# Peptides against a protein of PDB entry 5D63: the designs that were tried, part 137

Target 1, 292 residues: chain A of PDB entry 5D63
Amino acid sequence: SLRRGIYHIENAGVPSAIDLKDGSSSDGTPIVGWQFTPDTINWHQLWLAEPIPNVADTFTLCNLFSGTYMDLYNGSSEAGTAVNGWQGTAFTTNPHQLWTIKKSSDGTSYKIQNYGSKTFVDLVNGDSSDGAKIAGWTGTWDEGNPHQKWYFNRMSVSSAEAQAAIARNPHIHGTYRGYILDGEYLVLPNATFTQIWKDSGLPGSKWREQIYDCDDFAIAMKAAVGKWGADSWKANGFAIFCGVMLGVNKAGDAAHAYNFTLTKDHADIVFFEPQNGGYLNDIGYDSYMAFY

## One batch from the design tools (peptide; made by RFdiffusion4, then SolubleMPNN)

Design b2_p21_1_s1 (from b2_p21_1, 17 letters changed)
Fold by OpenDDE base, seed 3:
Structure b2_p21_1_s1 (fold): chain B 292 residues (1-292), chain A 21 residues (1-21)
Amino acid sequence: as target 1 above (292 residues)
Amino acid sequence: ISDEELEEREKRLLEKFEKAT
């Protein structure tokens, strides 16, 4: 069963992802196949899958950038029917925007079936070119046609997954208390995280005793990430992952405030020092408090 | 900033955090 989350959706046959053309919020904007760059933010190619209550394996797919939804034009069952971005809501009853998503016969990829028409999202002719047509097409769940098979690469974590990643880290104090601020988090590549840090002005910020010290740097980074999220994405129902920690060293003679994010595989946390922009597996402190 | 400078800053913060809690 596919979990709620943000996904990069890649064709199983060719190196092409489901792309909302130009990230446009206009109704009827084509959804097309497009090339992508691994380990980067593919801005127009991220989709929030929201499960529909009481409808098994059925989701809306909201484009993260535009805030519009994957929509089968007129809900038509005709092969070649356009799939577009269209205004909608996460829990709509409009069958044009409801997608049943289940594993394909290969057990790794998924197929995306329109709830109403029962046709499948198809990369027409398996065309790997930028702008290739994606359409509703006739098919079955068990056929092996790679034009209708998609890998769902999860780009987000739930609060529970983040909590688990923290819990298995060796640099957590016995008195640790964590506070969860959101339910689902887009996890950024380090390059993007660093760019936000640079753009925040923190690299040039002056450390001053108490008035602007470690906690101010850490909170400023958190705020910068939050603002970046709000300014970058039109979809709702998720946050950008950036944590704040307070920690004490093993000797008990020093304390620090710092940030943390998740590793690429989402299994672990990595510490971020907002005073110098460094990433560390061991920042020299054990966290007794975090919020994220 | 250097690691040395960062360490010096951090050492002084324990008292601050203890008072704030």
Scores: peptide ipSAE 0.086, ipTM 0.727, DockQ to the pose 0.059
Fold by OpenDDE base, seed 4:
Structure b2_p21_1_s1 (fold): chain B 292 residues (1-292), chain A 21 residues (1-21)
Amino acid sequence: as target 1 above (292 residues)
Amino acid sequence: ISDEELEEREKRLLEKFEKAT
C-alpha cells in the first residue's frame, strides 16, 4: 500500500507530472499535466498523500504549495470531468476529494481512482504539453492505458525512516540519543539546501568563540530551513528535513555541532557544515546527539 | 573558510561542551 508522504506524481506514458496550475489556492484551479525537472523541487507538483483511517488504500492529496486538495468536480462520473484544486481537509469525508490509489497492472505505477465516482485520474490523450488536461475518466484497474498510470516518486521520509538512516551511519557515537521533532519530512535537493544556507546570511556570519560558534551556526541553519518551509508551502502536516548534531572526534579531544540531511535515495545521511556550506560523508565526528 | 581554519575553531570545542554540561 502507498505510504503517507509527499509525492511527485509522474505519468507513466509521457514525461509529465500532475501540476496544480500556477500553484493557485483558488477553488477550481485546474490540475494539469506539466513538464518537470528531475532533482528539483517542482514547486506546484508535490502532493501530500494522507491515508484515510479505516478506508483501504484511500487518500486525500494535498498540494504542498497551495494547501488545496485534489478534487473531482461535482464528483461526476462523466468522462472528462475536471480535476481541480479545492479547499479541504486531510481527513475529509467528501468523496470528491477521496482517492483510492493502488498499483496498476504493471506493478510499478499506480492508478488514482476517485472514491465516489470510480473514475480514474487521466492525462487526457496522453498529452505531454504543459497545461494538458487532467480529468476523471472511465477505466478499470487492469487496463494498461498509460494515460491513467502514474509513478509516485516519494520526496519525503517519515521520522522512522530518518531514524533508520541515522542508525546505519558509521559516524554515530555509542552514546547517541536522537530526538524527533516531526513526523514527515520533505527532503530537499542539495542545491536547494545550499541556497537556503546562502540566503540565511550564514556565509557572511562571523565566527566568535562561544558567543557565535558551531552550535549557533548549526541552529541558525535549522532555523533558516524551518522559516523557508513555512514561507514556501501552505500545506501542513510535514516539515523540511534539516538536522542538528553534536559530535565528538575519534581522538576525544574535540567536539563539534553541525547539520545533516538525507541523501537523494533517502537511505543515508550526509553531513553539512554550516560554517562553510560543505557536504561531507565523514565530518570527522561521531554524533552523540541529534534533533531533527 | 578553509579546512585549516575550521579545524582551529574546533580544537577547543570539546572543552566548551564539557563545561556546558
Scores: peptide ipSAE 0.085, ipTM 0.727, DockQ to the pose 0.057
Fold by OpenDDE base, seed 1:
Structure b2_p21_1_s1 (fold): chain B 292 residues (1-292), chain A 21 residues (1-21)
Amino acid sequence: as target 1 above (292 residues)
Amino acid sequence: ISDEELEEREKRLLEKFEKAT
């Protein structure tokens, strides 16, 4: 079963992703196939899948950038019906915006069926060109047509997954206490994380004893990431992953405040030093407190 | 900043955190 989360949705046949054209929030904005760049933020191609309570395998798909929802035009069952972005809500009852998402016959990819029309999201003719039509099309769950098969690349983690990643890390103090601030987190590529750090002004910030030292740097980084998230995305119901830790060294004679994020596979954490922008697997401290 | 400078800053912070707690 597909988990709640943010996904990059890629066609199983060609290197094309489901893209909201120009990231526009206007009703009726075409959803199209578009190329993507791995390990980068594909701004118009991220979708928050929200499971509908008590409706098996059924979701709304909110475009992260526009805050609008995947919508089958007029809910029509006709092959070739446009799929567009449209205003909506996460738990809508509008069948135009409800999508049953289950594994395809290959056991790896998914098919996306409109709840009402029972047609499937289709990359028309498997066209790999930018702007290729995505439409509702007739099909069945067991068909192997790659035009209707999609990989759901998870771009976010739940708070539980983040907690598990932290728990696996060897640089956690025995007295560790973590505080979870949100439920779902978009995990940024390091390049994006670093760019936020640069844009925050932290690289030029002056360290001053107590008045602006390690904790201020770490909190400023988290604040910068939070602001970046708020300014970049119109969808709600998620946060941008950026943690703050307090740690003590093995000798017990030094303490530090620093940041951390998740690795690409979301299985581990990596430490980030906001005073120099460095990523480290071992920052030299064991964390006794974190919030994220 | 250098790793050395960072380490020097950090050595003084344990007491700070303890007092702030």
Scores: peptide ipSAE 0.089, ipTM 0.730, DockQ to the pose 0.060
Fold by OpenDDE base, seed 5:
Structure b2_p21_1_s1 (fold): chain B 292 residues (1-292), chain A 21 residues (1-21)
Amino acid sequence: as target 1 above (292 residues)
Amino acid sequence: ISDEELEEREKRLLEKFEKAT
């Protein structure tokens, strides 16, 4: 079963992703195939999948950028029916915006079936060009047509997954206490994380004993990431991953406050020093407290 | 900021945190 989360949805046949054209919030905005750059934020191509309670394998798909939802025009079962962005809610009963998402016959890709029409999201003719039509189309779950098969690249982690990643790290103190602030987190590429750090002004901030030292730098970074999230995305129900830790060294004679994020595969954490913008696998401290 | 400078700053922080908590 597909988990709640933010996904980059890529066609199984060609290097094209499901894209909300221009990221527009207008009702009826076309959803199209578009090229993407791996390991970057593809702004118009991120979708929050929200599972519908008591309806098996069925989701709404909210575009992260626009805050609008994937919508089959008039719920029509006709092949070639437009798939658009449209205003909605995460737990709508509108079958035009309800999508059953299950594994295809190949066991790796997914198919996206409209709940009402029973047609499938289709990259028409497998067209790899930018702006290629995505439409509802006749199909079956067992059919091997790559036009209707999609890889769901998960771009987020749940709070539980983040907690598990922290627990696996060897630089956690035996007295560690973590505090979870949100339920789902978009994980940023390091390049984006670093850019937020640069834009925050922290690289030029003056260290001052107690009044603006390690904890102030770490909290300022988290605040900057939070603001970036609020200013960048219109969808709700997720946060941007950026943690704060307090740690003590092995000798027990020094402490530090710092940040952390997740590795690309989401399996581990990496430490971030907000005073110099460095990423480290070992920051020299064992964390006894975190919030994220 | 150098790594050496950062390390020097950190040596004093344990006492700070204990007082703050």
Scores: peptide ipSAE 0.090, ipTM 0.733, DockQ to the pose 0.060

Design b2_p21_1_s2 (from b2_p21_1, 16 letters changed)
Fold by OpenDDE base, seed 3:
Structure b2_p21_1_s2 (fold): chain B 292 residues (1-292), chain A 21 residues (1-21)
Amino acid sequence: as target 1 above (292 residues)
Amino acid sequence: ISEEEKEALEERLFEKLAKAE
């Protein structure tokens, strides 16, 4: 079954993603096919899938940017019915905004069925052009039509997944204690993470003994990421991944505070030095405390 | 990171080593 999380949803037939046009929060904003750039933040193309309790394989899909929800216009079962962004809530009972999402017959892609109408989200004619129509269309779960098959590329991790990634890292001290602050985390590309670091003013900040040293840099970076998240996205129910660690060196005679994020495949952590903006697999310290 | 924190960490490390013997 599909896990709760943030997804980039790509058509199985053509290089097109489900896009909320202009990221607009207006009711009735068209959802369309649009090109995307791998390994970047595709701002209008990220969707938070929230599973509905006690309704098997059924979700709401909240656009991360606009905070609005995928909505089948009037819940109509007519082929060609518009799919739009519309105001809603994560646990709505409105069948216009409830989507059953299950694996297609190929075992890799998913189909997205409206709960009420039983029609499927369809990239009309498999059109790969920007702004191509996405609509509800008749279909079956077993059909191989790529117009109705979608890859769900997960762009977030759960707190448990983050915890597991940390536990696999060789640079964790035997006395390690981690503190989990949120439940689901959008994982940023390094380029975006670096840009937030630059915009925070940290590159120009001066290290000063005790008054503005390693812990201040690390906490300032986390605060900057938090602010960036709040200012960038209208959806709720997730955080932006940015961890803080305290570590000790092998000799035991030095300690350091630093940041960390997740690798592209979400399986491992990578250390980030907020004093110089560097990414390292080995920062020279073993972590005895983290919060993220 | 303060010297007090480093000292506390060293103490915790020694306690773990003592239990592993």
Scores: peptide ipSAE 0.119, ipTM 0.711, DockQ to the pose 0.044
Fold by OpenDDE base, seed 4:
Structure b2_p21_1_s2 (fold): chain B 292 residues (1-292), chain A 21 residues (1-21)
Amino acid sequence: as target 1 above (292 residues)
Amino acid sequence: ISEEEKEALEERLFEKLAKAE
């Protein structure tokens, strides 16, 4: 079954993603097909899938940017019914905003069925152009029509997945204690992470003994990422991944505070030095504490 | 964050970052 998380949803037939037009929070904003750039933040094309308790394979889909939800207009079962962004809540009972998401017959893509109408999210005519209509359309679970098949590219990790990634890293001290601050984390591309670092002013910050040293840099970076998240996204129920670690060197005579994020495949962590903006697989310290 | 988490952070900072690079 599909896990709770943030997804980039891509058509199985053409290089088009499910896009909330202009990222607008207005009720009735069209959801359309739109081109995307791999390995980047596609701002209007990220969707938080929230599973509905006790309703198998059924979710709400919240647009991360607008904070609005995927909505089948009037819940109509007519082919060609508009799919729009609309205000809602994660655990709504409104069938217009409830989507059953299950694997298609090909075993890799998903189909997105409206819970009430039983119609499917359809890229009309498989149109790959920007702004192409996405609508509810008649279909079946076993059909091979690529207009109704979608790849769910996971853009986030759960706290458990992050914890597992940390646990696999060889640079963890035997006394390690981690503190999980949130439940789901959007994982940023390094380019975005670096840009946040640059915009924070940290590249121009001066290291000063005790008054502004490693811990200040590391916490400032986390604060910058947090603020960036709050300023960038209107959806709730997730955080932006940016960890802080405290580590000790092998000799035990030096300690350091630094950041970390996840690798592209979300399987491992990479260390980030906020004093110089470097990414390292080995920062020279073993972490005895982290919070993220 | 919880008080436990805050206390743990403070404890570690005082104990370990005294020798920070």
Scores: peptide ipSAE 0.026, ipTM 0.648, DockQ to the pose 0.107
Fold by OpenDDE base, seed 5:
Structure b2_p21_1_s2 (fold): chain B 292 residues (1-292), chain A 21 residues (1-21)
Amino acid sequence: as target 1 above (292 residues)
Amino acid sequence: ISEEEKEALEERLFEKLAKAE
């Protein structure tokens, strides 16, 4: 079954993603097909899937940017019914905003069925152009029509997944204690992570003994990422991944504070030095404490 | 990182080793 998380939703037939037009929070904003750039944020094309308790395989889909929800207009079962952004809540009972999401017959893509109408989210005519219509359309779960098949590319990790990635890393001290601050984390591309670092002013910050040293740099980076998240997205219920670690060297005579993020495949962590903006697989320290 | 934090880490290591024995 599909897990709670943030997804980039791509058509199985053409290189088009589900896009909320202009990222607008207005009720009735069209959801359309739009091109995307791999390994980028794709601002208007991220969707938080929230599973509905006690309703199998059923979710709300919140646009990360606008904070509005995928909505089948009037819940109509008519083919060609508009799919729009509309105000809502994560655990709504409104069937216009409830979507059953299950694997298609090919076992890799998903189909998105409206809970009430039983119609499917359809890229009309498989149109790959920007602004192409996405609508509710008649269909069945076993059909092979690529217009109604979607890849769900996970852009976030759960706290458990992050914990597992840390546990696999060889640079963790035997006394390690981790403190999990949130439940779900959007994982940023390194380019975006670096840009936040640059915009924070940290590249121009001067190291000063005790008053502004390694821990200040690491906490400042964490704060910068948090602020970036708050300023960038209207949806709630997730955080931006940026960890802080305290580590000790092998000799035990030096300690350091630094950051870390996740690799592209979300399987491993990579260390980030906020004093110089470097990414390292080995920062020269074993972590005895982290919070993220 | 303060010397006090290093000392705390050493203490934690000692406790872990003591439990493993």
Scores: peptide ipSAE 0.122, ipTM 0.717, DockQ to the pose 0.049
Fold by OpenDDE base, seed 2:
Structure b2_p21_1_s2 (fold): chain B 292 residues (1-292), chain A 21 residues (1-21)
Amino acid sequence: as target 1 above (292 residues)
Amino acid sequence: ISEEEKEALEERLFEKLAKAE
């Protein structure tokens, strides 16, 4: 079963992703195939999948950038029916915006079936060009047509997954207490995380005893990421991952405040020093408190 | 981080050790 989360949805046959054209919030904006760059944000190509309660394997798909939803035009079962962005809500009853998502016959990719029409999201003719048509098309769950098979690359973590990643890290103090602030987190590539750090002004900030020391740097980074999230995305129901930790050294005679994020595979955390922009597997402190 | 926070952490550590014994 597909988990709630933010996904980059890639065609199984060609290097093309499901893209909301220009990230536009206008009703009827075409959803198209478009090229993508691995390990980058791919702004118009992120989709929040929200599972519908009591309807097996069925979701709405909200474009993260526009805040609009994947919509089969008029819910038509005709092959070639346009798939567009359209205003909606996460738990809508509109079958034009309800998508049953299950594993394909190959056991790795997914197929995306409209709940009402029973047609499938199709990259028409497997066209790999930018702007290629994506449409509803007739099909079956067991058919091997790559035009209708999609990889769901998960770009977010749940709070539970983040908690688990922290728990298995060796640099956690025995008195550790964590505070979870949100439910689902978009995990940024380090390059994006670093850019936010640069844009925050922290690289030019001066350490000053007590008045602007480690905790100020760490909180400023957290605030910068939060602001970046609010300014960048129109969808709701998720946050941007950026943690704050307080830690103590092995000798117990020094403490530090710092940030952390998740590794690319989301399995581990990596520490971030906001005073110099460095990423470290060992920052020299064991965390006794975190909030994220 | 303040010295007061370090002291509080030490107290928490001792409490945990006491519970583990």
Scores: peptide ipSAE 0.127, ipTM 0.720, DockQ to the pose 0.049

Design b2_p21_1_s3 (from b2_p21_1, 15 letters changed)
Fold by OpenDDE base, seed 2:
Structure b2_p21_1_s3 (fold): chain B 292 residues (1-292), chain A 21 residues (1-21)
Amino acid sequence: as target 1 above (292 residues)
Amino acid sequence: ISDEELEQREKRLFEKLKAAE
């Protein structure tokens, strides 16, 4: 079954993603097909899938940018019914905003069925152009029509997944204690992470012994990422991944505070030095504490 | 900053942490 998380939803037939037009929060904003750039933040194309308790394989889909929800207009079962952004809540009972999401017959893509109408989210005519219509359309779960098949590229991790990634890293001290701050984390591309670092002013910050040293840099980075998240996204129920670690070196004659994020495949952590903006697989320290 | 300078900063951090123990 599909896990709770943030997804980039891509058509199985053409290189088009489900896009909320202009990222607008207005009721009735069209959801359309749109091109995307891999390994970047596709701002209007990220969707938080929230599973509905006690309703198998059924979700709301909240646009991360607008904070509005995928909505089948009037819940109509007519082919060609518009799919729009609309105000809602994560655990709504409105069948216009409830979507059953299960694997298609090919075993890799998903189909998105409206809970009420039983029609499927359809990239009309498989149109790959920007702004192409996405609509409810008749179909079946076993039909091979690529217009109704979607890849769900997971862009987030749960706190448990992050914890697991940390646990398997070889640069964790035996006395390590980790503290989880949130439940679900959007994982940023390094380029975005770096840009936040640049915009924070840290590259120009003056190091001062004790009063503004490594721990201050690391915490400032965490704060910058947090603020970036709050300022960038209207949806709730997730955070932006950015960790802080304290570590000691093997020789036991140096200590450091630094950041970390997750690799692209979300399986490992990579260390980030906020004093110079560098990414390292080995920062030269074993972590005895982290919070993220 | 250079790796050498970074290392020196980290050494100074260690000193302050040890002093606080």
Scores: peptide ipSAE 0.170, ipTM 0.793, DockQ to the pose 0.055
Fold by OpenDDE base, seed 3:
Structure b2_p21_1_s3 (fold): chain B 292 residues (1-292), chain A 21 residues (1-21)
Amino acid sequence: as target 1 above (292 residues)
Amino acid sequence: ISDEELEQREKRLFEKLKAAE
């Protein structure tokens, strides 16, 4: 079954993603097919899938940018019915905004069925052009029509997954204690992470003994990422991944505070030095404490 | 900043962090 998380949803037939046009929060904003750039934040194309309790394989889909929800217009079962962004809530009972999402017959892609109408989210005519119509359309779970098959590329991790990634890292001290701050985390590309670092002013910040040293840099980075998240996205129920660690070196004669994020595949952590903006697989310290 | 400078900063921090543990 599909896990709760943030997804980039790509058509199985053409290089097009499900896009909320202009990221608008207005009711009735068209959801359309649009091109995307891999390994970047595709701002209007991220969707938080929230599973509905006690309703198997059924979700709401909240656009991360607008905070509005995928909505089948009037819940109509007519082929060609518009799919739009519309105000809603994560655990709504409105069948216009409830989507049953299960694997297609190919075992890799998903189909997205409206709970009420039983029609499927369809990239009309498989049109790869920007702004192509996405609509509800008749279909079945077992047919192979790529117009109705979607890859769900997970862009977030759960706190448990983050914890597991940390546990796999060899640079963790035997006395390590980790503290989880949130439940679900959007994982940023390094380019975006670096840009937040630059915009924070940290590249020009002066190191001063105790009063503004490594822990201040690391906390400032965490705060900057938090602010970026709050300022960038209207959806709730997730955070932006940015960890803080305290570590000691192998010799036991130096300590450091630093940041970390996750690798592209979300399987490992990579260390980030907020004093110089560097990414390292080995920062030279073993962590005895982290919060993220 | 240079790696050398960063190393010096980190070494100076050690006593502070150990005392706080």
Scores: peptide ipSAE 0.150, ipTM 0.783, DockQ to the pose 0.058
Fold by OpenDDE base, seed 5:
Structure b2_p21_1_s3 (fold): chain B 292 residues (1-292), chain A 21 residues (1-21)
Amino acid sequence: as target 1 above (292 residues)
Amino acid sequence: ISDEELEQREKRLFEKLKAAE
């Protein structure tokens, strides 16, 4: 079953993703097929899937950028019915915005069925061009039509998944205590993480004993990421992943404060030094405390 | 910033934490 999370939704037949046109928050904004760039933030193509309690395999899909929801126009079962962005809420009862999402017959891709109409999200004619129509279309769960099959590339982690990634890292002190601040985290590519660091002013910040030292750098980075998130996305119910750690070295005669993020596969953490912008698998310290 | 300079800064945090205890 599909987990709550942020997904990049890619067609199984052609290299197109589900895109909210221009990222517009206006009701009735077309959802279309659009090209994407791997390992980058595809701004208009990220969707928060919120599972509906007590309704099996059924979700709302909130566009991360616009804060609007995937909506089948008038809930019509007619083939070719427009799929648009529309205002809504995560736990709506409006069947126009409820989507049953389950594995297709190939066991890898998903199909997206409107809860009310029982039609499927369809990349019309498998058109790979930017702006290609996405519509509700007749179909069945077992047919192999790639126009209605979608890969859900998970772009976020739950707090539990982040906790697990930290737990298997070899650079965690025996006295480690972690503090989880949110429930779901968008994981940024390193390039984006670095750009936020650059834009924060930290590369030019002067180190000063106690008044602006390692902990200030690390907290400033987290604050910068938090602000970036708030300024970039209109959807709620998620955070941007950026952790702060306190660590002690093996000799027990030095300590440090630093940041960390997750690797591309979300299985491991990587340390980030906010004083120089470096990524390290081993920062030379074992963490006894983190918050993220 | 050099790695050596960074190491010197890191040691200062330990001193700060011990002083606060």
Scores: peptide ipSAE 0.144, ipTM 0.773, DockQ to the pose 0.057
Fold by OpenDDE base, seed 4:
Structure b2_p21_1_s3 (fold): chain B 292 residues (1-292), chain A 21 residues (1-21)
Amino acid sequence: as target 1 above (292 residues)
Amino acid sequence: ISDEELEQREKRLFEKLKAAE
């Protein structure tokens, strides 16, 4: 079954993603097919899937940027019914905003069925052009029509997954204690992470003994990421991944505070030095404490 | 900053932490 998380949802037939037009939060904003750039933040194309308790395989889909929800207009079962962004809540009972998401017949893609109408999210005519219509359309679960098949590329990790990634890293001290701050984390591409770092002013910040040293840099980076998240996204129920670690070197004669993020495949962590903006697989320290 | 400078900063962190023990 599909896990709670943030997804980039791509058509199985053509290189188009489900896009909330202009990222607008207005009710009735069209959801359309749009091109995307791999390994980047596709701002209007990220969707938080929230599973509905006690309703099998059924979710709301919240646009991360607008904070509005995927909505089948009037819940109509007519083919060609508009799919729009609309105000809502994560655990709504409104069937216009409830979507049953299950594997398609190919076993890799998903189909998205409206809970009430039983119609499917359809890239009309498989149109790959920007702004192509996405609508509710008649279909069946076993049909192979690529217009109604979607890849769900996970862009986030749960706190448990992050914890597991940390646990697999060889640079964790035996006394390590981690503290989880949130439940779900959008994982940023390094380029975006770096840009936040640049925009924070940290590259120009002066190191000063104790008063503004490694821990201040590391915490400032986390604060910058937090602010970036708050300023960038209207959806709730997730955070932006940026960890802080304290570590000691193997020689036992140095300690450090630094950041970390997750690798592209979300399986491992990579260390980030906020004093110079560098990414390292080995920062030279074993972490005895982290919060993220 | 240079790697050497970074190393020196990290050493200073250790010193302050040890002093606090």
Scores: peptide ipSAE 0.162, ipTM 0.788, DockQ to the pose 0.055

